# Designs tried in a protein design run: peptides against a protein of PDB entry 1IK9. Part 72

Target 1, 211 residues: chain A of PDB entry 1IK9
Amino acid sequence: MERKISRIHLVSEPSITHFLQVSWEKTLESGFVITLTDGHSAWTGTVSESEISQEADDMAMEKGKYVGELRKALLSGAGPADVYTFNFSKESCYFFFEKNLKDVSFRLGSFNLEKVENPAEVIRELICYCLDTIAENQAKNEHLQKENERLLRDWNDVQGRFEKCVSAKEALETDLYKRFILVLNEKKTKIRSLHNKLLNAAQEREKDIKQ
Target 2, 207 residues: chain A of PDB entry 1IK9 as posed
Amino acid sequence: MERKISRIHLVSEPSITHFLQVSWEKTLESGFVITLTDGHSAWTGTVSESEISQEADDMAMEKGKYVGELRKALLSADVYTFNFSKESAYFFFEKNLKDVSFRLGSFNLEKVENPAEVIRELIAYALDTIAENQAKNEHLQKENERLLRDWNDVQGRFEKAVSAKEALETDLYKRFILVLNEKKTKIRSLHNKLLNAAQEREKDIKQ
Target 3, 195 residues: chain B of PDB entry 1IK9 as posed
Amino acid sequence: MERKISRIHLVSEPSITHFLQVSWEKTLESGFVITLTDGHSAWTGTVSESEISQEADDMAMEKGKYVGELRKALLSVYTFNFSKESAYFFFEKNLKDVSFRLGSFNLEKVENPAEVIRELIAYALDTIAENQAKNEHLQKENERLLRDWNDVQGRFEKAVSAKEALETDLYKRFILVLNEKKTKIRSLHNKLLNA

## One batch from the design tools (peptide; aimed at target 1 Y177 N185, target 1 (a further copy) K187)

Design b2_p25_8_s2 (made by RFdiffusion4, then SolubleMPNN; from b2_p25_8, 9 letters changed)
Fold by OpenDDE base, seed 3:
Structure b2_p25_8_s2 (fold): chain B 211 residues (1-211), chain C 211 residues (1-211), chain A 25 residues (1-25)
Amino acid sequence: as target 1 above (211 residues)
Amino acid sequence: as target 1 above (211 residues)
Amino acid sequence: SEEEKKKKIEEFEKKLEELEKELKE
């Protein structure tokens, strides 16, 4: 079961924040329970999947689009653009809401609610859910923070190893070239010495032939 | 201003969850506002820094230790060990709480509360604070999640560069040694060839002298 | 860069070849 609590303003009581709780299973399309409270009184209604389908048909709206509008209206609170207007009569227990476009307002849905006999219990349960949600979100936050700290340590360790590897590679290349040049110069000196000995031997032989 | 809301059970009404709100500035030691509600009625009291100091003195407890116990009692809710017992008389508006140790229970503090005239407003404000806290914690969690994803990408990038650097170092070492051996072998062959030519020239000269 | 390495290797090979020519001469 999923739940969302939002704050709304009623057209009849715009100075008093009301709370709209919506509870559903898997999808809002399958039906939902709506609870309205002003912090003193509470009203609850159940909306079935068949009622949602009937309202979509009566509006000549595609069901998925209608459910999408229900989700925005009932679960988002009044967005910053006051796109949704909420109305409730405490006398008739009739709740309805409208979508306000620039040029046209239209009724999106309406529900008959029932006054809860023990509103304090509903309010306590609502506060309990908020406190539980805060605790869960705090625990998730602490977990993500610890994971961030771990990932940062792991990054620093690999970065430090990478820098050492780059430096070690450059040092190795330089050392190998120095050693190679030393050995080449030794061999070069030996070849030159042997060539000079060969030239001297040839010159001595040419002198011995000339008596 | 800091605030904490917790759920408590009163000894007089153990079946009904009550909510304890504590509000303070910077430290609980500087004084606090305590609000108790059952979701229908609300009671509020203000505790000054002087009252906290007086209660610590009356208990013969060090102030920092006393404030530490107040923080655990009032801000943690009843911990899983029921270490703190809460009592409230709705008639006298007298609130007191005890610390229960295995062998000894003692009164930790007591407050005179005042019944709030408009409890619905206090309850609405409390729910608003819970909803705001949920929204803030959600935004923080989304930020931490995005940061985790960034750190993981950065780690993978450095790891991949490190692996390429290791492979490039090993390949360089192997290539330089192969090239070095080739050049060394060519120079060794040339030295051997020159030595053989020198030996042959010496042998020919020895023949010419005998001839 | 891999290109700078290739260039350094080629410069070193060229110096080796020059050193080898000077040894034949």
Scores: peptide ipSAE 0.020, ipTM 0.811, DockQ to the pose 0.082
OpenDDE base, seeds 1, 2, 4, 5: peptide ipSAE 0.016, 0.013, 0.015, 0.017; ipTM 0.813, 0.812, 0.812, 0.811; seeds 1, 2, 4, 5 fail the geometry check

Design b2_p25_8_s3 (made by RFdiffusion4, then SolubleMPNN; from b2_p25_8, 11 letters changed)
Fold by OpenDDE base, seed 1:
Structure b2_p25_8_s3 (fold): chain B 211 residues (1-211), chain C 211 residues (1-211), chain A 25 residues (1-25)
Amino acid sequence: as target 1 above (211 residues)
Amino acid sequence: as target 1 above (211 residues)
Amino acid sequence: SEKEKEKIIKEFEEKLEKMEEELKK
């Protein structure tokens, strides 16, 4: 089961932060349980897949798009842009929310909730879930941090080996050419010396032929 | 200000999870505000640096060690090992906790709390803090995840460059030696040819002199 | 081939001469 808690403001009680819990299986489309609390009272309602489908049809909205709007409204919390307005009557236990666009406001969904007899249990469970989520996220953060530190060390090690390889390649090329030049020059000198000896021998022979 | 919320179980109400909030400035040693809630009622108390010092002295414990025990008891929550036992009287508003060791149990600290008149506000603020902490931790997780993915790409890129550098170094050495051997062999052949010409010229001269 | 060897030798000699000039700077 998936769960999201969001902070919302009700039009009727804008000074009192309410918390909207949504619990669902795999997809929000399959239905969900909605819980509303003000930290004293709690209200719960179950929304079925059929109700979601009916609301989408009543709105003449494609179901996937409607579920996408439900996801934004119910799981994102009131984003800073007041795009979603939440309403709740404690008397009727009727919860509804609207989408506010530039030129159009429309009701996105409405739910009948039931007042929870023991709100303290719901609130405690909600806080437990928050604390468990914090602990899980902290453990994940610590793991990712250690992995980042490992990856950075591994990167530095490979980078250092790469730089040494580049330097070693350049040094190898330079050393090989220097050594090759030395050997080549020795051979060139030997060739020149042998040529001079041949020239001298030819000149001496030409002198010996000329008595 | 730093804050930690922990789940605890009271000896008097082990079936009802309580939440222990501790708020402090920089160090727990400088004092703290403790808040206890069961999701319906809340109790708050302020513990001063002087009270912490007095409790350390009364226990004949070094202050830093005592603060270290307070940190474990109050900030870690009841770890799975039941090392800390929490007690609270709703009638007296007296909160105390004990450390349980193999052979010794001792009172670690005790606080007079005051019942909060509007517990819903404290609970809402507590839930808000949990949600804000979740959001911050999620943002940190997303950042660390993206950084891990970056570091892994950077590592793969450097590793690939390193492998290419190694291969290029080996290829360079092999190519240079092959080319150099060809040049040297040409020069060696020229030297041998010139030596043979000199030997022939010397033999002809020796024939001409014997003649 | 012998022609390929001569070409390789010539290209290498030219590269060696360039490096000799660079090493004398």
Scores: peptide ipSAE 0.016, ipTM 0.813, DockQ to the pose 0.735
OpenDDE base, seeds 2, 3, 4, 5: peptide ipSAE 0.016, 0.014, 0.016, 0.016; ipTM 0.811, 0.809, 0.811, 0.811

Design b2_p25_8_s4 (made by RFdiffusion4, then SolubleMPNN; from b2_p25_8, 12 letters changed)
Fold by OpenDDE base, seed 3:
Structure b2_p25_8_s4 (fold): chain B 211 residues (1-211), chain C 211 residues (1-211), chain A 25 residues (1-25)
Amino acid sequence: as target 1 above (211 residues)
Amino acid sequence: as target 1 above (211 residues)
Amino acid sequence: EEEKKKKEIKEFEEKLEKLEKELEK
């Protein structure tokens, strides 16, 4: 079961924040339970999948689009653009909401709610849900923070190893070239020495032929 | 201003969850405002730094230790060990709490509360605070999640560069040794060739002298 | 610097090869 609590303002009581709780199974399309409270009284109604389908048909709106509008209206509260207006009569227990566009306002939905006999129980349960959600989100935050600290350590360790590897590669190349140059110079000196001996031997032979 | 809401059970009404809100400036030691609600009625009291000091003195407890116990009792609710018991008389508006240890129970503190005239306003504000806290914690969770995804990408990038550096170092060493061996072998062959020419020249000269 | 070292090594190899050819003559 999923649940969302939002703040709303009623057209009849704009100075008093109301709370709209919506509860549903998997998708809002399958129906939902709506609970309205002002912190003193509470009202609850159940909206079935068939009622949602009927309201979509009565509005001549595609069901997926209609459910998308329900989700925005009921789960976000009045979004920052005041696109949705909420109305409730405490006398009739009739709740309805409108979508307000620049040139067009239309009723999006309407529900008959029932006054809850024990509103304090509904309010206590709502506060309990908020406190549980805070605790869950705190535990998730602490976990993500620890994971972030772990990833940062792991990054620093690999970065340090990478820098050492780069330096070690450059040092290796430099050392190998120095060693190779030394050995090559020794071999060059030996080749030069042997060539000079050959030239001297050839000159001595040319002297021995000339007597 | 800091605030904490906790669930508590009253000894007089153990079946009905109560909510304890504590609000303070910087430290609980400097005083606090306590609000109790059952979702229908609310009661509020202010506890000054002087009252906290007096209660610590009356208990013959060191102030820092006493404030540490107040913090555990009032901000955690009854911890998982039921170490704290809460009592409230709706008639007298007298609130007190006890610390229960295995062999000793003692009164930790007591406060006179005042019944709030408009409990719905206090309850609405409390729910608003819970909803704001949920939104803040969600935003923090989303930020930490994005940061974790960034750090994981950065780690993978450095790890891949490190592995390439290791492979490039090994390849460089192998290539340099192969090249050196080739050059060294050419020089060894040249030295051998020159030595053989010297030996032949010496043998020819020895023949010319015998001739 | 790597290009400079590569150039010095190549010049050194060329000087070595020239000296070897003069020694074969």
Scores: peptide ipSAE 0.014, ipTM 0.806, DockQ to the pose 0.060
OpenDDE base, seeds 1, 2, 4, 5: peptide ipSAE 0.013, 0.014, 0.013, 0.013; ipTM 0.809, 0.809, 0.808, 0.808; seeds 2, 4, 5 fail the geometry check

## One batch from the design tools (peptide; aimed at target 1 K187 K190)

Design b2_p26_1 (made by RFdiffusion4; failed a check: the pose's geometry)
Pose (drawn by RFdiffusion4):
Parts: structure tokens; C-alpha cells; sequence
Structure b2_p26_1 (pose): chain A 207 residues (1-76, 81-211), chain B 195 residues (1-76, 83-201), chain P 26 residues (1-26)
């Protein structure tokens, strides 16, 4: 059981703001209850599933395509106008295309005997919604703060692992260098002794 | 300017639900407006900064402690009473085995309740809209952080596994370069023996 | 001849050691 409460402007009353409450079960296609309120009175009407299928036929529209139009118009490039007569309780709305507009929906609403009960329930639903949302935003705020920390934690763990690697790398190389360079000292020594021995042979050949 | 709308029950009508709307600027301490509505009529009252502190004196409570009790009672066990004839509104606090009058307001019946009710409903719808948007922004951030975390965690796994491959990998190379020096040293030594 | 071969080997060995020193210095 779902519902949407939207605010709307009637052409015959651009001054005051009205509220439209649409409620259904699963889908609009299966039917819906519509209620109009000005904060004092309330007018209600029902649209059955069969009535929706018929209206779609009378409008030369694919049924799902028609329900889509109802969703954009009633559940809040697509321009829609709303009219209501308190004298007749007739409620209709049109889709305004380029130079051509057409009747999209019409409802004969009935004035409600207990407007206050309807208005109180509506406000109550809204307050419950505000409440459910806050609880959710709080749950997400905490999850947000947990992740901000879990990142900072691992980030530090990362920097440490990298810094530990660099310290170990330079440490290993330092030892290597020492050993390698000791050998080089022997090579240079041997290499120079050999040379010396070659210059000594050369001196014997010359004298 | 902030506001809180609470659903309450009056002692003289536990059947019907009323709505209490409290509005203020900065803190209740500087005064506030309270409105009571049953969805048909509405009663309003203004409580000045001067009256509030005055009440803090009559009770001998720090203006802070007193405002604190109002926040708990009015912004949502607290009991509420209202007489439509007198427009007098009062509420009490109920503890174990005792109760006491906590405060009262002389409200006045509003001339155009529909206007008040319409503004209240409009506020709720805006609040629902803002809250749903924030739920989205925070939902995405929760996603971005989830992804960013997996990234770094991966970097950590790769980094630690590198530090553990380093000693073994670098030592092999060192053996290679070192074995080259020794060969040269042997060949040199052998040459010196030649002569 | 022998002497010039021994001086060329010696210069080549000292250039390689200079190269190896430069590599270890980097």
C-alpha cells in the first residue's frame, strides 16, 4: 500500500495551494484512490482497474502508456493543468502540448463528511515519513563516519608498509655495496700487479 | 528559523490525535510560537524571551535547565491538557508515583485555520523532499568510501607482499653480481701465476 | 707487441672498473 502527497495549483484558484493525495496497491494500473484537500474540506474519488483500461481505450492509448501519463501527472517537457469546481466536485486535468492540449483525466469527487479525520491522517502519514527518513539518514551518517575512519586506518597501515619497505631496501643495498666494493679493491690490486709484471717482462726484452 | 511538529494526545480526548507545532529562531530561549491543531481548528500562542526567563525565575531554575524541560516536553512521560472553551493549554511531567504541572500557555483561536493547516502540510512535504535528497547524497558517499577503501586495501595487500619478496629477490641479484667479481679475481690470480 | 697487448688489457679492465664504480655510485 503506497501513496504520494503532492501539492498542486488549480486554474480557478491560483492564489491558494491545494494538496493531492493518491494511494494504491502495487501499481496505479490496478486502481487508485484520489483525495483533494484545501486544508478545510476534502473531496475523494476512486478509479477502478477496469475504469483505467476503458479510459485508455477511449483515449486511443496503450494501457501502460496511459498509466505512465497518470504517474507523471498525479504522482508528480510534460506540462499538466488541473481544474476543480467546488460547486460540482468535478476534477479534471489536461496535458498541454504545442497548441494542442487534451483531457487526460476526469473524476467526479465527493465532498467528504469528515475532512478533519482525512487531514489528520494525511499529516500523520507525512510525519511518519519524516521520521522514517531521519532514522535512515542517521544510520547512513554513522556508516559514513565508520568508513571515514576505516579508510584512515588502512591508509596509515599502507604508508607504514611502504615506509618499511624503503628502509629495508636501502638497508640491504648498503650491505651489498660494502661487500662488492671490497672485491673491487682486490681486483684493482691484482690488476695493477699484473700490469707491473707485464712492464717488467717488457724491460727484459728491451735490455 | 526552526520548527518541530509533534503528534500528541489530550487527556480530554484520547480518541482524537492533535498536532503540536513549535517554531523558533536559534534557541527556544529567545521565545517561540506554539500552535495546536486538530486538522479543523488551530490555536496559537507566542512566548517571548521575556516570559520564558520570567518563568525560569518563578520556578528558581536556571534559564538553561528550564528551557531544557520544555525541549523535552514540547519538541518530543509528558501529559497534555487543552480546553477548547478557555483555550488554556497545559502539560505535566509524570514520574514514579507523582506528577506535576510543568507549564501552560493561553492560546488563542486562529482566524484562518486552513491557512495554518496548509502551511503545516507544505512544510512536511518540503521536509520529506529535502530528507530524501540528503538520503541520496549520503548514499553515494557511502558508495564512494566503500570503493576508496577497497582500493587502498588492495594497495596495502600489494605493498606488504612486496616487502616480503624483497630480501629474497635482491639477494639473488647480489649473488649474481658478486659471482662476477670473483671470477675476475680468479682469472687475475691465474694470470699472475702464469707469469 | 706483448707489451702493447698487456697495456690495452689493462686500460680496458680499468675502464670497466670505472664503469662498475659509476654504476655502484648510482
Amino acid sequence: as target 2 above (207 residues)
Amino acid sequence: as target 3 above (195 residues)
Amino acid sequence: AELAAAEAEHAAMMAELAAEDAALAA

Design b2_p26_1_s1 (made by RFdiffusion4, then SolubleMPNN; from b2_p26_1, 19 letters changed)
Fold by OpenDDE base, seed 2:
Structure b2_p26_1_s1 (fold): chain B 211 residues (1-211), chain C 211 residues (1-211), chain A 26 residues (1-26)
Amino acid sequence: as target 1 above (211 residues)
Amino acid sequence: as target 1 above (211 residues)
Amino acid sequence: SEFEKALKEAEEKEKELKEEEEELEK
């Protein structure tokens, strides 16, 4: 079961923050339970998959698009743009919400809710769920923080080894070339010496032939 | 201002989860506001730094140790070990809590609370704070997750570069040595050829002298 | 390393060639 609690403002009671809880299985399309509270009273209703389908048809909206709009309205809370307006009559227990576009407002959905006899139980459970969610998110955040600190250390260690490897490669290349040049120069000197000895021997032989 | 909400069970009402809110500035030692609710009624009290000091003295406990015990009792909630027991009289509005050790139970503190006239406002604000904390923790979680994924990519990239650098160093060493040996062997062959030419020239000269 | 061996062999054979050169110079 998935659950989302959001803050909403009712058009009839704009000074009193209400809390809208929606509970569903896998997707809102399969139906959901809606609970409204003002921190004193609570109201609950169940919306079936068939009711969602009927509302989509009545709106002449494709079902996936309609469910997408329901998700925005009911799960995001009143975003800063007042795109969704919420209305509730405590007398009729009728809840409806509208989407407000620049040039057009339209009713997005409506539900009949029932007043809960023991609102304190619903409120306590709602607070418990909030506290559980906080604890879960805190534990996840502590875990991710420790992992990030580990990954940062591991990155610094490998980076330092990489830089040392690059420098060691350059140093090795330089050293090997220096050694190579030294030995080559010695061999070149020896070759030159032997050539000079051959030239001298040839010149001496030419002198010996001339007597 | 710091704030912690925890679940507690009252000895008088063990079937009803209560919520204990503690609000303080920087440390509990400077004083705090305690709020208790059952989701219908609320009670609030203020505890001053002087009262905390007096309670520590009355217990013959060092103040830092006493504040440490207060922090465990009031901020952690009822941990799984029932180390702290909470008592509240709705009649007298007297709240007290005990620390239960294996062989000894002792009163850790006590407060006079006042019944809140509009508990719904306190409950709504408490739920708002929970929802804000959830949103903040979710945003932090998403940030840490993105950083974790970034650090993991960066680690893999540097690790792969490091491995390539190691392999390239070994390959360079091997290549430079092969090239060095080839050139040395060529020079050595040339030196041997020049020596043979010198020996032949010397032998020819010795023949010419005998001639 | 194979190189250190080859370097050492090259140095030894350079020494031998120097000794042969010194014997030819008598």
Scores: peptide ipSAE 0.016, ipTM 0.797, DockQ to the pose 0.043; fails the geometry check
OpenDDE base, seeds 1, 3, 4, 5: peptide ipSAE 0.015, 0.012, 0.014, 0.014; ipTM 0.799, 0.794, 0.796, 0.798; seeds 1, 3, 4, 5 fail the geometry check

Design b2_p26_1_s2 (made by RFdiffusion4, then SolubleMPNN; from b2_p26_1, 19 letters changed)
Fold by OpenDDE base, seed 2:
Structure b2_p26_1_s2 (fold): chain B 211 residues (1-211), chain C 211 residues (1-211), chain A 26 residues (1-26)
Amino acid sequence: as target 1 above (211 residues)
Amino acid sequence: as target 1 above (211 residues)
Amino acid sequence: SEYEQALKESEEQEEELKKEEEELKK
């Protein structure tokens, strides 16, 4: 089961932060449980897949788009743009929420909730879930931090080896060329010396023929 | 201000998870605020630096060691080893905790708490802090994950360049040697040819002198 | 290496050629 807790403000109680818990199996489309609390009282309702489908049809909205709007409204809480307005009557236990666009507001959905008899248990479980989520996220963060430190060390090590390899390649090329030039120059000098000896021998022979 | 919320079990109410909030400025040694809640009622007390010093003295414990024990007891909650036992009387508002070692149990500390008049506000603020902590940890997690993915890509890129550099160095060495051997062999062949011509010229000259 | 060997053979041939040149100069 997936769960999201968000803080919301009710139009009727704007000074009191409420908490909206939504719980679902895999997809919000398959239905969900909604729990509202003010830290003293709690209210719960179950929304079925059929009710979600009916609300989408009543709105003349494509179901996937409607579920997308539900996800934004119920799982994000009151984002900084007051795009979603939440209303709840403690007397009727009727919860409804509206999407407020620049020029148009419309009701996105409504639910009948039931007052929880033991709100302390619901609140304790909600706090437990928050603490568990914190612990899990802390463990993930510590692991990722250690991995990042490892990867950074490994990167620095390979980078240093790469730079050494580049320098060694350039040095090797330079050294090999220098050595080869020396050897080639020695051979060229020897060839020139031998040519000069041949020319001299030919000139001496031509002198010996001329007596 | 730093804060830690932990879940604890009270000896008097072992079936009901309680939450222990401790809030302090920089160090637990400078004093702290303790808040206990069961999700319905809340109790708060303030512990001063002087009270912490007095408790350490009464225990004949070095203050730094005592503060270290307080940190383990109050900030870790009931760890899996039941090393710390928590007691609270709702009637007297007296909170005390014990350290249980294999052969010895001893009282680590005690506090007088006061019942909070509006527990819902304390509970709401506690939930808000949990949700804020979750959001911050999620943002850190997402950032660390992106950094991890970046570092892994960068490592793979440098590793691939390094391997190419190693191969290119070996190939360069091999290619240079092959090319130089060819040129050297050409020069050697030319030297040998010139020597043979000199020898022939000398032999012909010796024949001409005998002639 | 094949190169070190080729270099060594080059040096040996150069010494041999130097000896032959000295014999041609008697």
Scores: peptide ipSAE 0.019, ipTM 0.805, DockQ to the pose 0.043
OpenDDE base, seeds 1, 3, 4, 5: peptide ipSAE 0.019, 0.021, 0.013, 0.021; ipTM 0.802, 0.806, 0.800, 0.806; seeds 1, 3, 4, 5 fail the geometry check

Design b2_p26_1_s3 (made by RFdiffusion4, then SolubleMPNN; from b2_p26_1, 17 letters changed; failed a check: the pose's geometry)
Amino acid sequence: SEYEKALEESKEFEEELKKEDEELAK

Design b2_p26_1_s4 (made by RFdiffusion4, then SolubleMPNN; from b2_p26_1, 18 letters changed; failed a check: the pose's geometry)
Amino acid sequence: SEYEEALEESKKFEEELKKEDEELEK

Design b2_p26_2 (made by RFdiffusion4)
Pose (drawn by RFdiffusion4):
Structure b2_p26_2 (pose): chain A 207 residues (1-76, 81-211), chain B 195 residues (1-76, 83-201), chain P 26 residues (1-26)
Amino acid sequence: as target 2 above (207 residues)
Amino acid sequence: as target 3 above (195 residues)
Amino acid sequence: FFEEEEEENEALDKELEELDKKMEEL
């Protein structure tokens, strides 16, 4: 059981703001209850599933395509106008295309005997919604703060692992260098002794 | 300017639900407006910064401690009473085995309740809209952080596994280069022996 | 450092080759 409460402007009353409450079960296609309120009175109407299918036929529209129009118009490039007569309780709305507009929906609403009860329930629903949302935003705020920390934690763990690697790498190389260079000292020494031996032989051949 | 709308029950009408709307600027301490509505009529009252502190004196409570009790009682066990004939509104606090009058307000019946009710409903719808948008923004950040975390965690896994492959990998190379030096040393020695 | 060591080894091999040629001649 879902519902949407939207504010709307009626052409015959651009001064005051009205409220439209649409409620259904699962989908609009199966039917819906519509309520209009000015904060004092309330007018209600119902649209059955069969009435929706018929209206779609009378409008030469694919049923799902028609329900889509109802969703954009009632549940808040698509321009829609709303009219209401307190004297007749007739409520209709049109889709305004280029130079051509057409009747999209019409409802004969009935003035409600207990407007206050309807208005109180509506406000109550809104307050419950505000409440459910806050609880959710709080749950997400905490999850947000948890992740901000869990990242900073691992980020530090990362920097440490990298810094530990660099310290170990330089440490290993330092030892390597020492050993390798000691050998080089031997090579240079041997190499030079050999040269010396070659110059000595050369001197014997020359004298 | 902030506001809180609470659903309450009056002692003289536990059947019907009323709505209490409290509005202020910065802190309740500087005064506030309180409105009571049953969805048909509405009663309003203004409480000045002067009256509030005055009440803090009659009680002998620090203006802070007193405002604190109002926040708990009015912004949502607290009991509420209202007489439509006198427009007098008062509320009490109920502890174990005792209760006491906590405060009262002389409200006045509003001339155009529909206007007040319409503004209240409008506020709620805006709040719902703002809250739903924040739920989206925080939902995405929760996603970005989830991804960013997996990234770094992966970097950590790769980095630690590298540090553990380093000693073994570098030592092999060192053996290779070192074995080359030795070979030169042997060949040199052998040549020296030749002569 | 490793490449320099390879180059020094190559230079040392060339010098030893030249010295061997010279001693043969001689």

Design b2_p26_2_s1 (made by RFdiffusion4, then SolubleMPNN; from b2_p26_2, 14 letters changed)
Fold by OpenDDE base, seed 5:
Structure b2_p26_2_s1 (fold): chain B 211 residues (1-211), chain C 211 residues (1-211), chain A 26 residues (1-26)
Amino acid sequence: as target 1 above (211 residues)
Amino acid sequence: as target 1 above (211 residues)
Amino acid sequence: MEEEIREEIKELDKELEALEERAKDL
């Protein structure tokens, strides 16, 4: 079961924050349970898949699009954009919400709720769910923080090895060139010495032919 | 201001989860506000630094140790270890809690609370704080997730560069040695050729002297 | 391979030193 709790303001009680809980199985399309509370009273209703389909048909809206609008209205909370207006009559237990566009508002959905006999139990369970969600999110946060610290260490280790490899490559190239220049210069000196000995031997032979 | 909300079970109402809110400035030692709720009623009290000091003195406990025990009792929630027992009289508004050791329980602290006139406002504010905390923790989790994905990419990039650097170092060494062996062999061949020419010139001169 | 090349270079150096000694006796 999935659950979302959102803060809403009712048109009838704009100064009192209400909490809208929606709970569903797998998808909102399969139906949901809606619970409204003001921290003193609670009201609950069950909305079936058939009711969602009927509301979509009555709206002349494709079901997937309608469910998409339900999800935005009921699960996002009233974001600062006031795109959705919520209405509830405590007398009739009738809950409805509107989508506000530039020049036109239209009713998006409506539900009959029932007043909960023991609102304190609903409120306690709601607070418990919030505290459980905080604990789960904190545990996930601590896990992600530890992973972050691990990845940062691993990155620093590989970066340090990479920098050492670059420096070692440059040092190797420099050392090899220096060693080979020395050896080549020795062989060049030897070749020059042997050439001079050959020239001297040839000059001595030319002197011996000339008595 | 810091705040912690915990679930507790009262000895007088073991079947009904209560919520204990503690709020403080900087440290619990400077005093705190305690709020108790059952989802219908709420009770609040303010505990000063002087009261904390007096309770520590009455307990013959060092203040830092006493505050450490307060922190464990009031902020950890009743963990599964039932180390702390909470008592509250709705009639007297007297709240006290005990620390349970192996063979001895002792009263750790006691507070006089006042019944809140509008518990719905306290409950709504508590739920709002829970929802805000969930949103903040979720935003932090999303940030840490993005950081972890970044660090993993950066690690893979440096690892790939490191492996290329290792391979390039080995390839460089191999290529340099091959090139220098070729050049050295050419110089060796030239030295051998010059030596053979010198030997031939010496042998011809020895023939000319014998002739 | 690196050891083989180092040995080949050492042998080259020894052969070249032996060529140097033979060239001193000349």
Scores: peptide ipSAE 0.027, ipTM 0.808, DockQ to the pose 0.145
OpenDDE base, seeds 1, 2, 3, 4: peptide ipSAE 0.027, 0.028, 0.026, 0.020; ipTM 0.809, 0.808, 0.807, 0.806; seeds 1, 2, 3, 4 fail the geometry check

